# Peptides against a protein of PDB entry 6J07: the designs that were tried, part 88

Target 1, 107 residues: chain A of PDB entry 6J07
Amino acid sequence: GQRGWFCGSVSQDLRQFWVAEGGTISDPRAADFLFSCDASHPDTLRIYQSLDYIEDNATVFHAYYLSAVANAKIKNSVALGHFILPPACLQKEIRRKIGSFIWEQDQ

## One batch from the design tools (peptide; made by RFdiffusion4, then SolubleMPNN)

Design b2_p24_8_s2 (from b2_p24_8, 10 letters changed)
Fold by OpenDDE base, seed 3:
Structure b2_p24_8_s2 (fold): chain B 107 residues (1-107), chain A 24 residues (1-24)
Amino acid sequence: as target 1 above (107 residues)
Amino acid sequence: MEEKLKKRNEKIKEEILKIAQEEL
């Protein structure tokens, strides 16, 4: 299975979906995937300040990825790369270029 | 570490922008 960490901002429903799909839940240091719904949540902020993140060994993804997977008509059609969750300090600049993040478009 | 964080953040921006451009 795949190991995931979840920020407190992520609902239990999404966590349960992860487990139902064969995933396990772990601490950030052991996780292969880090999920959050809020770049400003204290849990997520700690990730952005961590050595793993700074040294490019960790990336935070928006948990809406899991919702997209759950609702996808074609299996494996959802690309995780579209759900990279950047620190809050970068989001305005990024939105000026791309318009809106996927999780903002669909919710 | 501040400089490393800055570099990491710039890389994140570049990756996001690159992915977005691929979808256009």
Scores: peptide ipSAE 0.727, ipTM 0.940, DockQ to the pose 0.613
Fold by OpenDDE base, seed 5:
Structure b2_p24_8_s2 (fold): chain B 107 residues (1-107), chain A 24 residues (1-24)
Amino acid sequence: as target 1 above (107 residues)
Amino acid sequence: MEEKLKKRNEKIKEEILKIAQEEL
């Protein structure tokens, strides 16, 4: 099993999928993986302001990763690295270089 | 703390851009 934290912006369906796959839900300090759907949500903002984040001990991932895994026909075909969710202040600059984030392409 | 945060953010940006470039 793996320990995950979820921002309030993440749906219950994705949380349930995490648990169904053997994951557990923990507070941010104990979690191995931090999931969010909104970099501007107060829960996520608190992560970006935390010492764990600043000291490079925490990274936030977009919860759409879990949706991609759930829908993937090939196991381990979805790379977590593509779902790093940066703070809102960085997103415009990043989009200018990469186009759009994966979680935005179907919107 | 501001300087540390700036460094952390730059590292995140660089990591994302690096991953994107690896796909090209």
Scores: peptide ipSAE 0.728, ipTM 0.940, DockQ to the pose 0.604
Fold by OpenDDE base, seed 1:
Structure b2_p24_8_s2 (fold): chain B 107 residues (1-107), chain A 24 residues (1-24)
Amino acid sequence: as target 1 above (107 residues)
Amino acid sequence: MEEKLKKRNEKIKEEILKIAQEEL
C-alpha cells in the first residue's frame, strides 16, 4: 500500500477516503505522499523547513487531489502533478501566471 | 541552507508552471 501523511488542516473525510482506497497513514518521514490543505499550517511549515524538502526528497500536495479522485468519472483521470502545494511565499507569483490553483477554482 | 531552499522553491515554481503550460 501507499503511505500518506496528513497535515492537521486535512479533513477526516479525506483521510478516510485515502484509507478506503488502500492507503495507510504514517509520519511525514515514512510517507510516500504528503497532503495538506494549508501551506501556512504549522504542520506543513515544518515540512517546508525540513531537509527532506530542501533536498528534493519531499513534495507537498494539496489534499483536494483526493476529493478530485473521489469525484472522477474516469479511473486514473486525475493527475497528482496538478496538486503540488507550494509554500505560501510562492503562491502569489504563481497565481499571476496561472490564474488560480485547482483547489481554489472549485471553491 | 538558504540558497538551497531558494533553489528548491524555484524548482517548485518551474514544475508548476510547466504542468500548467502543458494544458494550454
Scores: peptide ipSAE 0.727, ipTM 0.939, DockQ to the pose 0.579
Fold by OpenDDE base, seed 2:
Structure b2_p24_8_s2 (fold): chain B 107 residues (1-107), chain A 24 residues (1-24)
Amino acid sequence: as target 1 above (107 residues)
Amino acid sequence: MEEKLKKRNEKIKEEILKIAQEEL
């Protein structure tokens, strides 16, 4: 099964969509996928400071991925890799290279 | 631990940049 953790910054609608698609919600340690809408949220910051993250066993994704999946005409056409949410301290440097993140383009 | 975190963050940057380049 798909086990997901959600930062408090993620809307209830997106959480419900995850469950409707067959996912379950768990604590970060048990989760296969970690979703957040805010790299600076305390919940997300705790992930970036965790051993799982530091040891490359955890990656945080922007929850907008779920919205993109919900709105996609073709199922499975949305690539999760485009939604890696880096720590806030890295975002400015990354934007200088890529312009903007996908979740920022539709705002 | 700080050095490990720096290494992890650099890896994240590289991965994001790589994915972005693949779409060009």
Scores: peptide ipSAE 0.728, ipTM 0.940, DockQ to the pose 0.607

Design b2_p24_8_s3 (from b2_p24_8, 13 letters changed)
Fold by OpenDDE base, seed 2:
Structure b2_p24_8_s3 (fold): chain B 107 residues (1-107), chain A 24 residues (1-24)
Amino acid sequence: as target 1 above (107 residues)
Amino acid sequence: MEEKRKARDEKIVQQILEIAQAEK
């Protein structure tokens, strides 16, 4: 199975979807996937401050990925790579290049 | 550690930019 960690910013609905799809929920150290909806949330900030993140052993993804998967007409059509959630301090720079993140387009 | 953080930050920026470019 796949283990996921969830920031407190992630809704219970998305967490429940993860479990319904066969995932389990664990602490960040044991998780294979880290999900957040807010790069500035204290939970997520702790991830960015961790050695695992700095040493490129951890990546945070926006939990909107799970919503996209849930709504996808074609299974496996949603690419996780489009949902990398960077630290807040980098987001303005990135937006200058790409416009908006995918999770911001429906807001 | 600061250099490591900078490197990590740069990597994530490049990853996102490259993915975005691939979609064009």
Scores: peptide ipSAE 0.716, ipTM 0.941, DockQ to the pose 0.583
Fold by OpenDDE base, seed 4:
Structure b2_p24_8_s3 (fold): chain B 107 residues (1-107), chain A 24 residues (1-24)
Amino acid sequence: as target 1 above (107 residues)
Amino acid sequence: MEEKRKARDEKIVQQILEIAQAEK
């Protein structure tokens, strides 16, 4: 199934889009996809602190992925991997190498 | 747990870097 968890930082519009596309909303433990717009939000921080994350059983994605999907011209052209949301403490290091994240470029 | 966290952090960095390089 397409079960998603959403940080409080994610807009209701994006949540509604998820549901409209056939997704369901669940708690983070049951979710297949974890979405956030803010790595520093308390909800997201709890994910990074969880055993599921540490043991590589959970990855947080930036919810802008859903916006990209909604606006995509080609079906399945949006790669979820481009939207991995790392902990805030890692972001500067990553930006030094790749530049701005995709969600930062489009926002 | 600290070592596990460090390993996880390193992995996520590498994942992002690899994806970015592949896109170039």
Scores: peptide ipSAE 0.716, ipTM 0.941, DockQ to the pose 0.617
Fold by OpenDDE base, seed 1:
Structure b2_p24_8_s3 (fold): chain B 107 residues (1-107), chain A 24 residues (1-24)
Amino acid sequence: as target 1 above (107 residues)
Amino acid sequence: MEEKRKARDEKIVQQILEIAQAEK
């Protein structure tokens, strides 16, 4: 599917890109993809607190994925798996292993 | 529910680590 939910932390430009690429915007329960730019944003926190998340029926991805897709020379060359956005409480542990997240490398 | 959340969090950590290792 191509239904996406967007946290309020995601820019309108990225939302527009999603739609331009054939995606639709829906509520998180109906969405196939959940995008956020801030694990601590109230919208995203509600996802992490949800039963869908706990039951492994929801995963949040960093919206920088869409920016990477937009800038890619080859379509489908960007792997969504690199953009899993974990809860804030897990990020320090993860950074100790991987160094930094992809969305942090250009900042 | 607490144990489920803990398991879910651990799964995410492992997923991210595995993806990172695959790129090496």
Scores: peptide ipSAE 0.716, ipTM 0.941, DockQ to the pose 0.615
Fold by OpenDDE base, seed 3:
Structure b2_p24_8_s3 (fold): chain B 107 residues (1-107), chain A 24 residues (1-24)
Amino acid sequence: as target 1 above (107 residues)
Amino acid sequence: MEEKRKARDEKIVQQILEIAQAEK
């Protein structure tokens, strides 16, 4: 199944899309996928502070992934890996190497 | 625990970099 957790920064529309696509919404500990639109949101910060994250048992993805999936011409053409949302403290360093994150390109 | 966090941070950076390189 598709068990997802959503930061409060994620719109209800994206949550509804997740459910419409067959996903369910759960708490972070039970979720297979963690979605956020803001690495600095308190909900997301709690994830980064958790043992699950520190011990490499959790990864946060930017919820824009769901928008990309919704708009994709080919099913399964959007790679989740492009939407890894790192802690805010790492983002500047990463941008220097790869440029803007995919969720920032249309902004 | 700080070392674990540092290691996790490094891993996530490398993951993102590797994915970006694959798209190049």
Scores: peptide ipSAE 0.716, ipTM 0.941, DockQ to the pose 0.582

Design b2_p24_8_s4 (from b2_p24_8, 9 letters changed)
Fold by OpenDDE base, seed 5:
Structure b2_p24_8_s4 (fold): chain B 107 residues (1-107), chain A 24 residues (1-24)
Amino acid sequence: as target 1 above (107 residues)
Amino acid sequence: LEKKLQERNQKIMEEILKIAEEEL
């Protein structure tokens, strides 16, 4: 399976989906995938301030990716790269260039 | 360390923008 860490901002439903699909839940140091729904949540902020993140050994993804996977007609049609969750300080500039993030569009 | 963080953030932004451009 795959190991995932979840910010407290992520619902139990999405966590349960992860486990149902064969994933396990781990601490951020052991996780292969880091999921969050809020770049400003204290849990996520700690990731952005960690050495693993700074040294390019960690990336945070928006947990809405899991919802998109669950609802996709074709399982492999959802690309994880579209769900990179940047720190809050970057989001306004990014939106000016690409528009709203996917997780914001589907709210 | 702050400089490294800024570089990491810049890399993230560039990656997101690159992916968006490839999608278009």
Scores: peptide ipSAE 0.721, ipTM 0.940, DockQ to the pose 0.568
Fold by OpenDDE base, seed 1:
Structure b2_p24_8_s4 (fold): chain B 107 residues (1-107), chain A 24 residues (1-24)
Amino acid sequence: as target 1 above (107 residues)
Amino acid sequence: LEKKLQERNQKIMEEILKIAEEEL
């Protein structure tokens, strides 16, 4: 199984899906995957300010990835890379170049 | 440390942009 950390901004439903798919929930230091729905949430901000993040040992992903996986017709068809959640200070500049993030689009 | 944080953020931005470019 894979270990995941969840920001308080992530719904219980998505957490339950993670567990149902064989994942476990852990603290951010032990987690293999970090999920959040809000880059400005205090929980997520602590990640962005951590040494693990600065040293490229931690990446935050938007939890909408799990929703996309749940709704995918083909397993493993959803690319995690599309769900990297950058700090709030970067988001506007990124949107100017690529448009809205996937989690901001109607699906 | 602040410099390293900025470098980390820049790396993330470049990664996101790279992924987006691959979709084109």
Scores: peptide ipSAE 0.719, ipTM 0.940, DockQ to the pose 0.561
Fold by OpenDDE base, seed 3:
Structure b2_p24_8_s4 (fold): chain B 107 residues (1-107), chain A 24 residues (1-24)
Amino acid sequence: as target 1 above (107 residues)
Amino acid sequence: LEKKLQERNQKIMEEILKIAEEEL
């Protein structure tokens, strides 16, 4: 099974999709996947400040990944690596180089 | 601790940029 943690910024629909696909929801310490829709949300900020994150044992992904998976026509066509959610302090610089994050392109 | 955080953040930035470059 896949264990996921969800920031409060993530909709209930995406959480339900995760569970429907066979995932379970856990606290961030037990989770294998951390999902958020807002790097500035207090829940996510706590992750970025945690030792697990600092020691490279935790990575936050944008929950839009789940939406992309749900809408994908080809199995395994959505790469999780494209949905790494960096801290807010890095996002502006990253956008200058890549243009925009995937989760922002549909907005 | 702050140095370690900065190193982690730098690593993430480099990873994201690398992935983006591979898509070009």
Scores: peptide ipSAE 0.721, ipTM 0.940, DockQ to the pose 0.610
Fold by OpenDDE base, seed 2:
Structure b2_p24_8_s4 (fold): chain B 107 residues (1-107), chain A 24 residues (1-24)
Amino acid sequence: as target 1 above (107 residues)
Amino acid sequence: LEKKLQERNQKIMEEILKIAEEEL
C-alpha cells in the first residue's frame, strides 16, 4: 500500500482522492509520501527540520501532484519528480533558473 | 546539524534543476 502524510495546507478533496486511489494516511514517520501545498506551513516546516529529511530519508511533494493525476488523461503520465516541494528559502533561487513551479503555472 | 541541512537543501536544488533541464 501507499502510505501518505498530509500537511494541514492540503485540501480534504485531495486527501480523499489519495484514499480513493488506494492510499492510506499516516503520520510523517510512517509515511512513504509527504504532501504539502505550503512550504511555510508549520506542519511542513517541522518536516524540513526533521532528521528524516536531513538524512535524505524524506522528501516533500506538492499536493498539486494529486490534482494533476486526477485530471490526467493517462494517469502514469504525471511524474512525481516534477513536484518536489523545496523549503521556502530555496524557492527564489530555483525560480530564477526554471521560471515557475508546475503548481504555480495553473494559478 | 546545520551543515547537514545545508547539504540536503543543496541536493534538493540540484535535483530540481536537473529535472528542469531534462525537459528542455
Scores: peptide ipSAE 0.721, ipTM 0.940, DockQ to the pose 0.608

## One batch from the design tools (peptide; made by RFdiffusion4, then SolubleMPNN)

Design b2_p25_1_s1
Fold by OpenDDE base, seed 5:
Structure b2_p25_1_s1 (fold): chain B 107 residues (1-107), chain A 25 residues (1-25)
Amino acid sequence: as target 1 above (107 residues)
Amino acid sequence: KEKELAEKKKREIEIVKEMIKEFKE
């Protein structure tokens, strides 16, 4: 099974969807997937400051990925890579290069 | 093709991670 950690910024609905799809919830250190809806949330900031993240052994994803999967006709059609949530300090520059993030476009 | 899907997602992640790494430099 897939183990996921959720920032406090993630809605209970998305967390419930994860579990309904067979996922389990764990602490960040044991999680395979780290989900957040806010790069500036204290929970997420702790991830970015962690040794695992600094050593490039952790990735934070925007939880909107789960919503996209839930709404997609084909779950595998949703590209997980498009939902990587970078630290807030890098987002402005990234938007300048590749445009707005996918979770921002549907808002 | 679960393995193939996993590899695809891994590649997608690596591409973006490399991009982020470049922005940090």
Scores: peptide ipSAE 0.331, ipTM 0.823, DockQ to the pose 0.208
Fold by OpenDDE base, seed 3:
Structure b2_p25_1_s1 (fold): chain B 107 residues (1-107), chain A 25 residues (1-25)
Amino acid sequence: as target 1 above (107 residues)
Amino acid sequence: KEKELAEKKKREIEIVKEMIKEFKE
C-alpha cells in the first residue's frame, strides 16, 4: 500500500512529494508507512507508546527516505530499511554498533 | 515487479528490525 502518516516534524515539502508520487495521508492506525524526522517529537512518541508498535506491528521511518528517493536516479535503489527510526533511547547504542544514521550524515 | 520490490523492502525492514531488537532493554 501507499498510505502514509506524518509526524508534525516532517516538512510540507516531503508530504507533498509523497502525495505527488501517488501516496495518501492517513492516521497512524490506517497507515502503511509512518514517517517522522524526530524520535522525540510528541507525535512520534505516541507511536512508540502504542500497542501496534509495542507488539512489533508498526515501524517508524525517517522522512529523509522521501528526500533520498526524490534525489535518486533510480527510486528503487534507496533501501527503506536504512531509514528505520528507532526510539531515542536506542539510538546511541545503535550508532555505536553500525555508525551514524543516514539522515545525520548530511548535517 | 512491484511485488518483488515490496518483498525486497520487507526483507530489508525485517533485517533492521531484528538488529534493533538486539539493543532493546
Scores: peptide ipSAE 0.332, ipTM 0.824, DockQ to the pose 0.202
Fold by OpenDDE base, seed 2:
Structure b2_p25_1_s1 (fold): chain B 107 residues (1-107), chain A 25 residues (1-25)
Amino acid sequence: as target 1 above (107 residues)
Amino acid sequence: KEKELAEKKKREIEIVKEMIKEFKE
């Protein structure tokens, strides 16, 4: 089973989709996947400040990934790597290199 | 196939992680 943590910025609908697909919800320390819709949300900021994240042992994903999966013909066609949510302070530099994030394009 | 998919996702994540790491420096 896949364990997920959700920032308060993530809608209940996306959380329900995660559970419907067989996922469980846990605290961030036990979670395999960390989902957020806001890099500046206090919940997400605490993740970025954690030792696990600082040591590159944790990854935050934008919860829009779940929406993309829900709407895709083939669930496995959605690239999880494209939905990594970096800290707000790094996003400008990243956009200059790779362009706007997927969640910014569709919203 | 599931193993291959997992490995693909892992590689994608690692590429982005390395990019983020470079920007932190």
Scores: peptide ipSAE 0.329, ipTM 0.820, DockQ to the pose 0.212
Fold by OpenDDE base, seed 4:
Structure b2_p25_1_s1 (fold): chain B 107 residues (1-107), chain A 25 residues (1-25)
Amino acid sequence: as target 1 above (107 residues)
Amino acid sequence: KEKELAEKKKREIEIVKEMIKEFKE
């Protein structure tokens, strides 16, 4: 399925795009994809604090992925893995390792 | 093809997740 949860930081436009592409919106526990635009948003923080996330059974993606898909010539050409949104406390070290996040580059 | 693509994306995600996990430790 294509069930998604959205942090309050995600625009309605991106949510609408998700639905338009056949996705549904659900609570985090039922969602296949978790989208956020802000690792520090309370909604997202609750995800990071959840057992599912702590046990590495959940992944938060930056919702900019949806924008990238919308603008891509080939939808499947967008690498979802490049849009994983890590907790804020880890982002500095991750940037040092792999470089700036893709959503930051396109801003 | 769809299955292969899904597996590819899954692998990409797992690589990044493992990296994140390493930084948590």
Scores: peptide ipSAE 0.329, ipTM 0.820, DockQ to the pose 0.214

Design b2_p25_1_s2
Fold by OpenDDE base, seed 4:
Structure b2_p25_1_s2 (fold): chain B 107 residues (1-107), chain A 25 residues (1-25)
Amino acid sequence: as target 1 above (107 residues)
Amino acid sequence: KEEEEKKKKQEEIEIIKEMIKEWKK
């Protein structure tokens, strides 16, 4: 099973979907996947300033990935890499280069 | 051009990764 951590910004529905798909929920240190819906949430900010994150041992993903997976017609058609959630201070510059994030496009 | 689109998306991912990496320095 895959271990995931969830920021407080993530809904219970998405957490439940993760578990329903065979995932488990753990603390950030034990998690293989870190999910958040808000780069500015205190929980997520703690991740960005953590040693694991700074040493490239962790990546924060936008939890909208799980919603995309749930709605995907083809299993495994949703690429997790498209849902990397960068620190808030980088997002404007990133948008200038690649455009809006996927989780923003469906809004 | 599905393959080219995938390539473009991958490049975008790399841009994000690189920017985050530089930020961590």
Scores: peptide ipSAE 0.658, ipTM 0.912, DockQ to the pose 0.542
Fold by OpenDDE base, seed 3:
Structure b2_p25_1_s2 (fold): chain B 107 residues (1-107), chain A 25 residues (1-25)
Amino acid sequence: as target 1 above (107 residues)
Amino acid sequence: KEEEEKKKKQEEIEIIKEMIKEWKK
């Protein structure tokens, strides 16, 4: 299935797109995909602290992935892996290694 | 060259994954 959880930081437009594409919205435990636009948002922080996340049963993705999919000319050309949203405390170090995140390049 | 870029991007993803994994410890 295509069950997604959304942090409060994610716009309603992106949520609506998810549903329009056949996705459903669920709680984090039931979700297959976790979307957030802010690693420091309380909702996302709770995910990072959750047992599922700590035990590698969950991955948080930046919701900008959905925007990229919506704007993509070729379907399935957007790689979800490029939108992994790491905890806030890691982001600075990650940027030093790989540069800015995709969602930051468009801002 | 496209293949090389794809490989580079994949390596970046792996770096992120590894750093997250270490953080979870």
Scores: peptide ipSAE 0.657, ipTM 0.911, DockQ to the pose 0.587
Fold by OpenDDE base, seed 1:
Structure b2_p25_1_s2 (fold): chain B 107 residues (1-107), chain A 25 residues (1-25)
Amino acid sequence: as target 1 above (107 residues)
Amino acid sequence: KEEEEKKKKQEEIEIIKEMIKEWKK
């Protein structure tokens, strides 16, 4: 399935792209993919605090993934795993280990 | 070269996953 939930921080353009590519929009409990552009947004914070997330049944991805897919010259060249959006409190430490996130580059 | 880069990126993903897992504990 291609059911997605979107934080309020995600633009309508990215949501429309998701739908145009065959996706549907659902509440976070029914969604297979959770997208956000801001780990500190109240919508996203509620996900991080949810039982599904704490019990490893959910992953939040940065919505920039959709932009990368839209702009990709080669189909299936964009790996979703590169766009895992961790809680805000972990991001500084993660950057020290792996460098800046993809969505922070070339802004 | 490409395989090495893919391997490196996968390792980075695993680091993120592990850190999140530890945070959830």
Scores: peptide ipSAE 0.657, ipTM 0.912, DockQ to the pose 0.528
Fold by OpenDDE base, seed 2:
Structure b2_p25_1_s2 (fold): chain B 107 residues (1-107), chain A 25 residues (1-25)
Amino acid sequence: as target 1 above (107 residues)
Amino acid sequence: KEEEEKKKKQEEIEIIKEMIKEWKK
């Protein structure tokens, strides 16, 4: 099974999709996947400040990944790696290097 | 072409990962 944590910024629809696909919802410490729609949300900020995150034991992904999966015609066609959600303070510099994030393009 | 795009996207992911890594230091 896949254990996921969701920031308060993530819609209930995406959470329901996660469960429908066989996932479970847990606290961030037990979760294998951390989803957020807002790097500046207090819930997400707490993740970035946690030891698990600082010690490279956690990665935050943009929850739009789930929307992309839901809308994908081909299974496994959506790469999770493209949805890494970096801390807000890094996003400007990242955009200068790679352009807009995928979730920004489709929204 | 598809492989090239995939490679480019992977490089972008690596850039993000490295930037986050440096930020954590």
Scores: peptide ipSAE 0.659, ipTM 0.912, DockQ to the pose 0.540

Design b2_p25_1_s3
Fold by OpenDDE base, seed 2:
Structure b2_p25_1_s3 (fold): chain B 107 residues (1-107), chain A 25 residues (1-25)
Amino acid sequence: as target 1 above (107 residues)
Amino acid sequence: EEEERREREEREIEIVKEMIKEWKK
């Protein structure tokens, strides 16, 4: 199964969608996927500071991915890789290279 | 055109990944 952790910044609707699609909700240590809507949220900051994250055993994704999947569920054309959520301190420089993140763009 | 777009998108993903990796060092 797919185990997910959710930052407090993520709405209940997106969490419910995850479960409806067969996912389960777990603590970040047991989770396969970590979702957040705010890189600066204390919950997410704790992830970035964790050994699992520093040792490349964890990736944080923007939860907007789930919204995009919900809206295009039949098509299944949403790529998870576009929703990697970098630490806040890196985002400005990343935007200089690739432009705005998908979750910052209009649907 | 689709291939070019996919390659660009993949490049962008790799840029993000690499910058995060460098930050972790």
Scores: peptide ipSAE 0.672, ipTM 0.920, DockQ to the pose 0.530
Fold by OpenDDE base, seed 3:
Structure b2_p25_1_s3 (fold): chain B 107 residues (1-107), chain A 25 residues (1-25)
Amino acid sequence: as target 1 above (107 residues)
Amino acid sequence: EEEERREREEREIEIVKEMIKEWKK
C-alpha cells in the first residue's frame, strides 16, 4: 500500500512529494508508512507508545527518505531500511554502534 | 568495495532493528 501518516514535524513539501508520487495521507492507524522528522515530537511519541508499534505492526521512518528519493539519480536506489527512525531514548546508543544516521549526514 | 559497503549497511540496519525489538520487550 501507499498510505502514509506524517508527523507535524514533516514539511508540506515532503507531504506534497508523497502525494505526487501516488501516495495518500491517512491517520496513523490506517497508514502503511509512518514518517517523522523528530522522534521527540509529541505526534511521534504517541506512535511509539501505541499498541501497533509495540506489537511490531508499525515502523517509523525519517521523512528525509522522501528527499533522498526525490534527489536520487537512479530510481529505487534509496533503501527505506536506512531511514528507520528509532525512539529518541535509543538513538544515542545506536549512534555508538553505527555512527550518525543518514539524515544527519546530509543535513 | 561495493559489496563490502552493502554488507556494512545491512548490518547497520539489523542493529537498529534489533535494538528497537529489545526495547519493545
Scores: peptide ipSAE 0.673, ipTM 0.921, DockQ to the pose 0.552
Fold by OpenDDE base, seed 1:
Structure b2_p25_1_s3 (fold): chain B 107 residues (1-107), chain A 25 residues (1-25)
Amino acid sequence: as target 1 above (107 residues)
Amino acid sequence: EEEERREREEREIEIVKEMIKEWKK
């Protein structure tokens, strides 16, 4: 089983999909995957400020990954790496290098 | 080519990871 934490910005539907696919929901410290839909949400900000995150022991992913997986026609066609959710203060600089994030395009 | 696309995507992911890592310093 996969352990996931969810920011309050993530819909109940995506949480239910996670559980339906065999995942469990846990606190951030126990989670293997951290999901958020808003880098500026207080829940997510607390993650970015945590020692685990600062010490490279955690990664925040945009929860749209789960939607992409649910809608994928080809198994394993969705790359989790494309859904890394950077702190808000870095996003403009990142967009200048790689373009818009995938969750900003596919909507 | 698909291989070139995969390589580009991997480079983009690495850029994001590196920028976050530098920010944490």
Scores: peptide ipSAE 0.672, ipTM 0.920, DockQ to the pose 0.532
Fold by OpenDDE base, seed 4:
Structure b2_p25_1_s3 (fold): chain B 107 residues (1-107), chain A 25 residues (1-25)
Amino acid sequence: as target 1 above (107 residues)
Amino acid sequence: EEEERREREEREIEIVKEMIKEWKK
């Protein structure tokens, strides 16, 4: 499905793009996709602490994915997997292994 | 080579997924 939840850290423009592309906005429990721009935002922290997330039934994605899709010549050229937003406490270690996240490279 | 690039990117994604899974334990 195309049900998405958005952290308060996500701009209204990106939310509007999601809807314009056929998505709907829902609460985290009903959402198929969880978008955030800040792993340390209280909204996102609540997701990381949720049972669904801990039980591996949820994934948080950086909302920059939507911007990348909007700007891509070919929509399928943007891999959602590159936009997995891990908890803040893991990010430093992850960067040591794979380098900076894609949303950090473009700024 | 595009194929090798895709493979590297996939490995990076898997690393992220694995680290998150380990953290959830």
Scores: peptide ipSAE 0.673, ipTM 0.920, DockQ to the pose 0.589

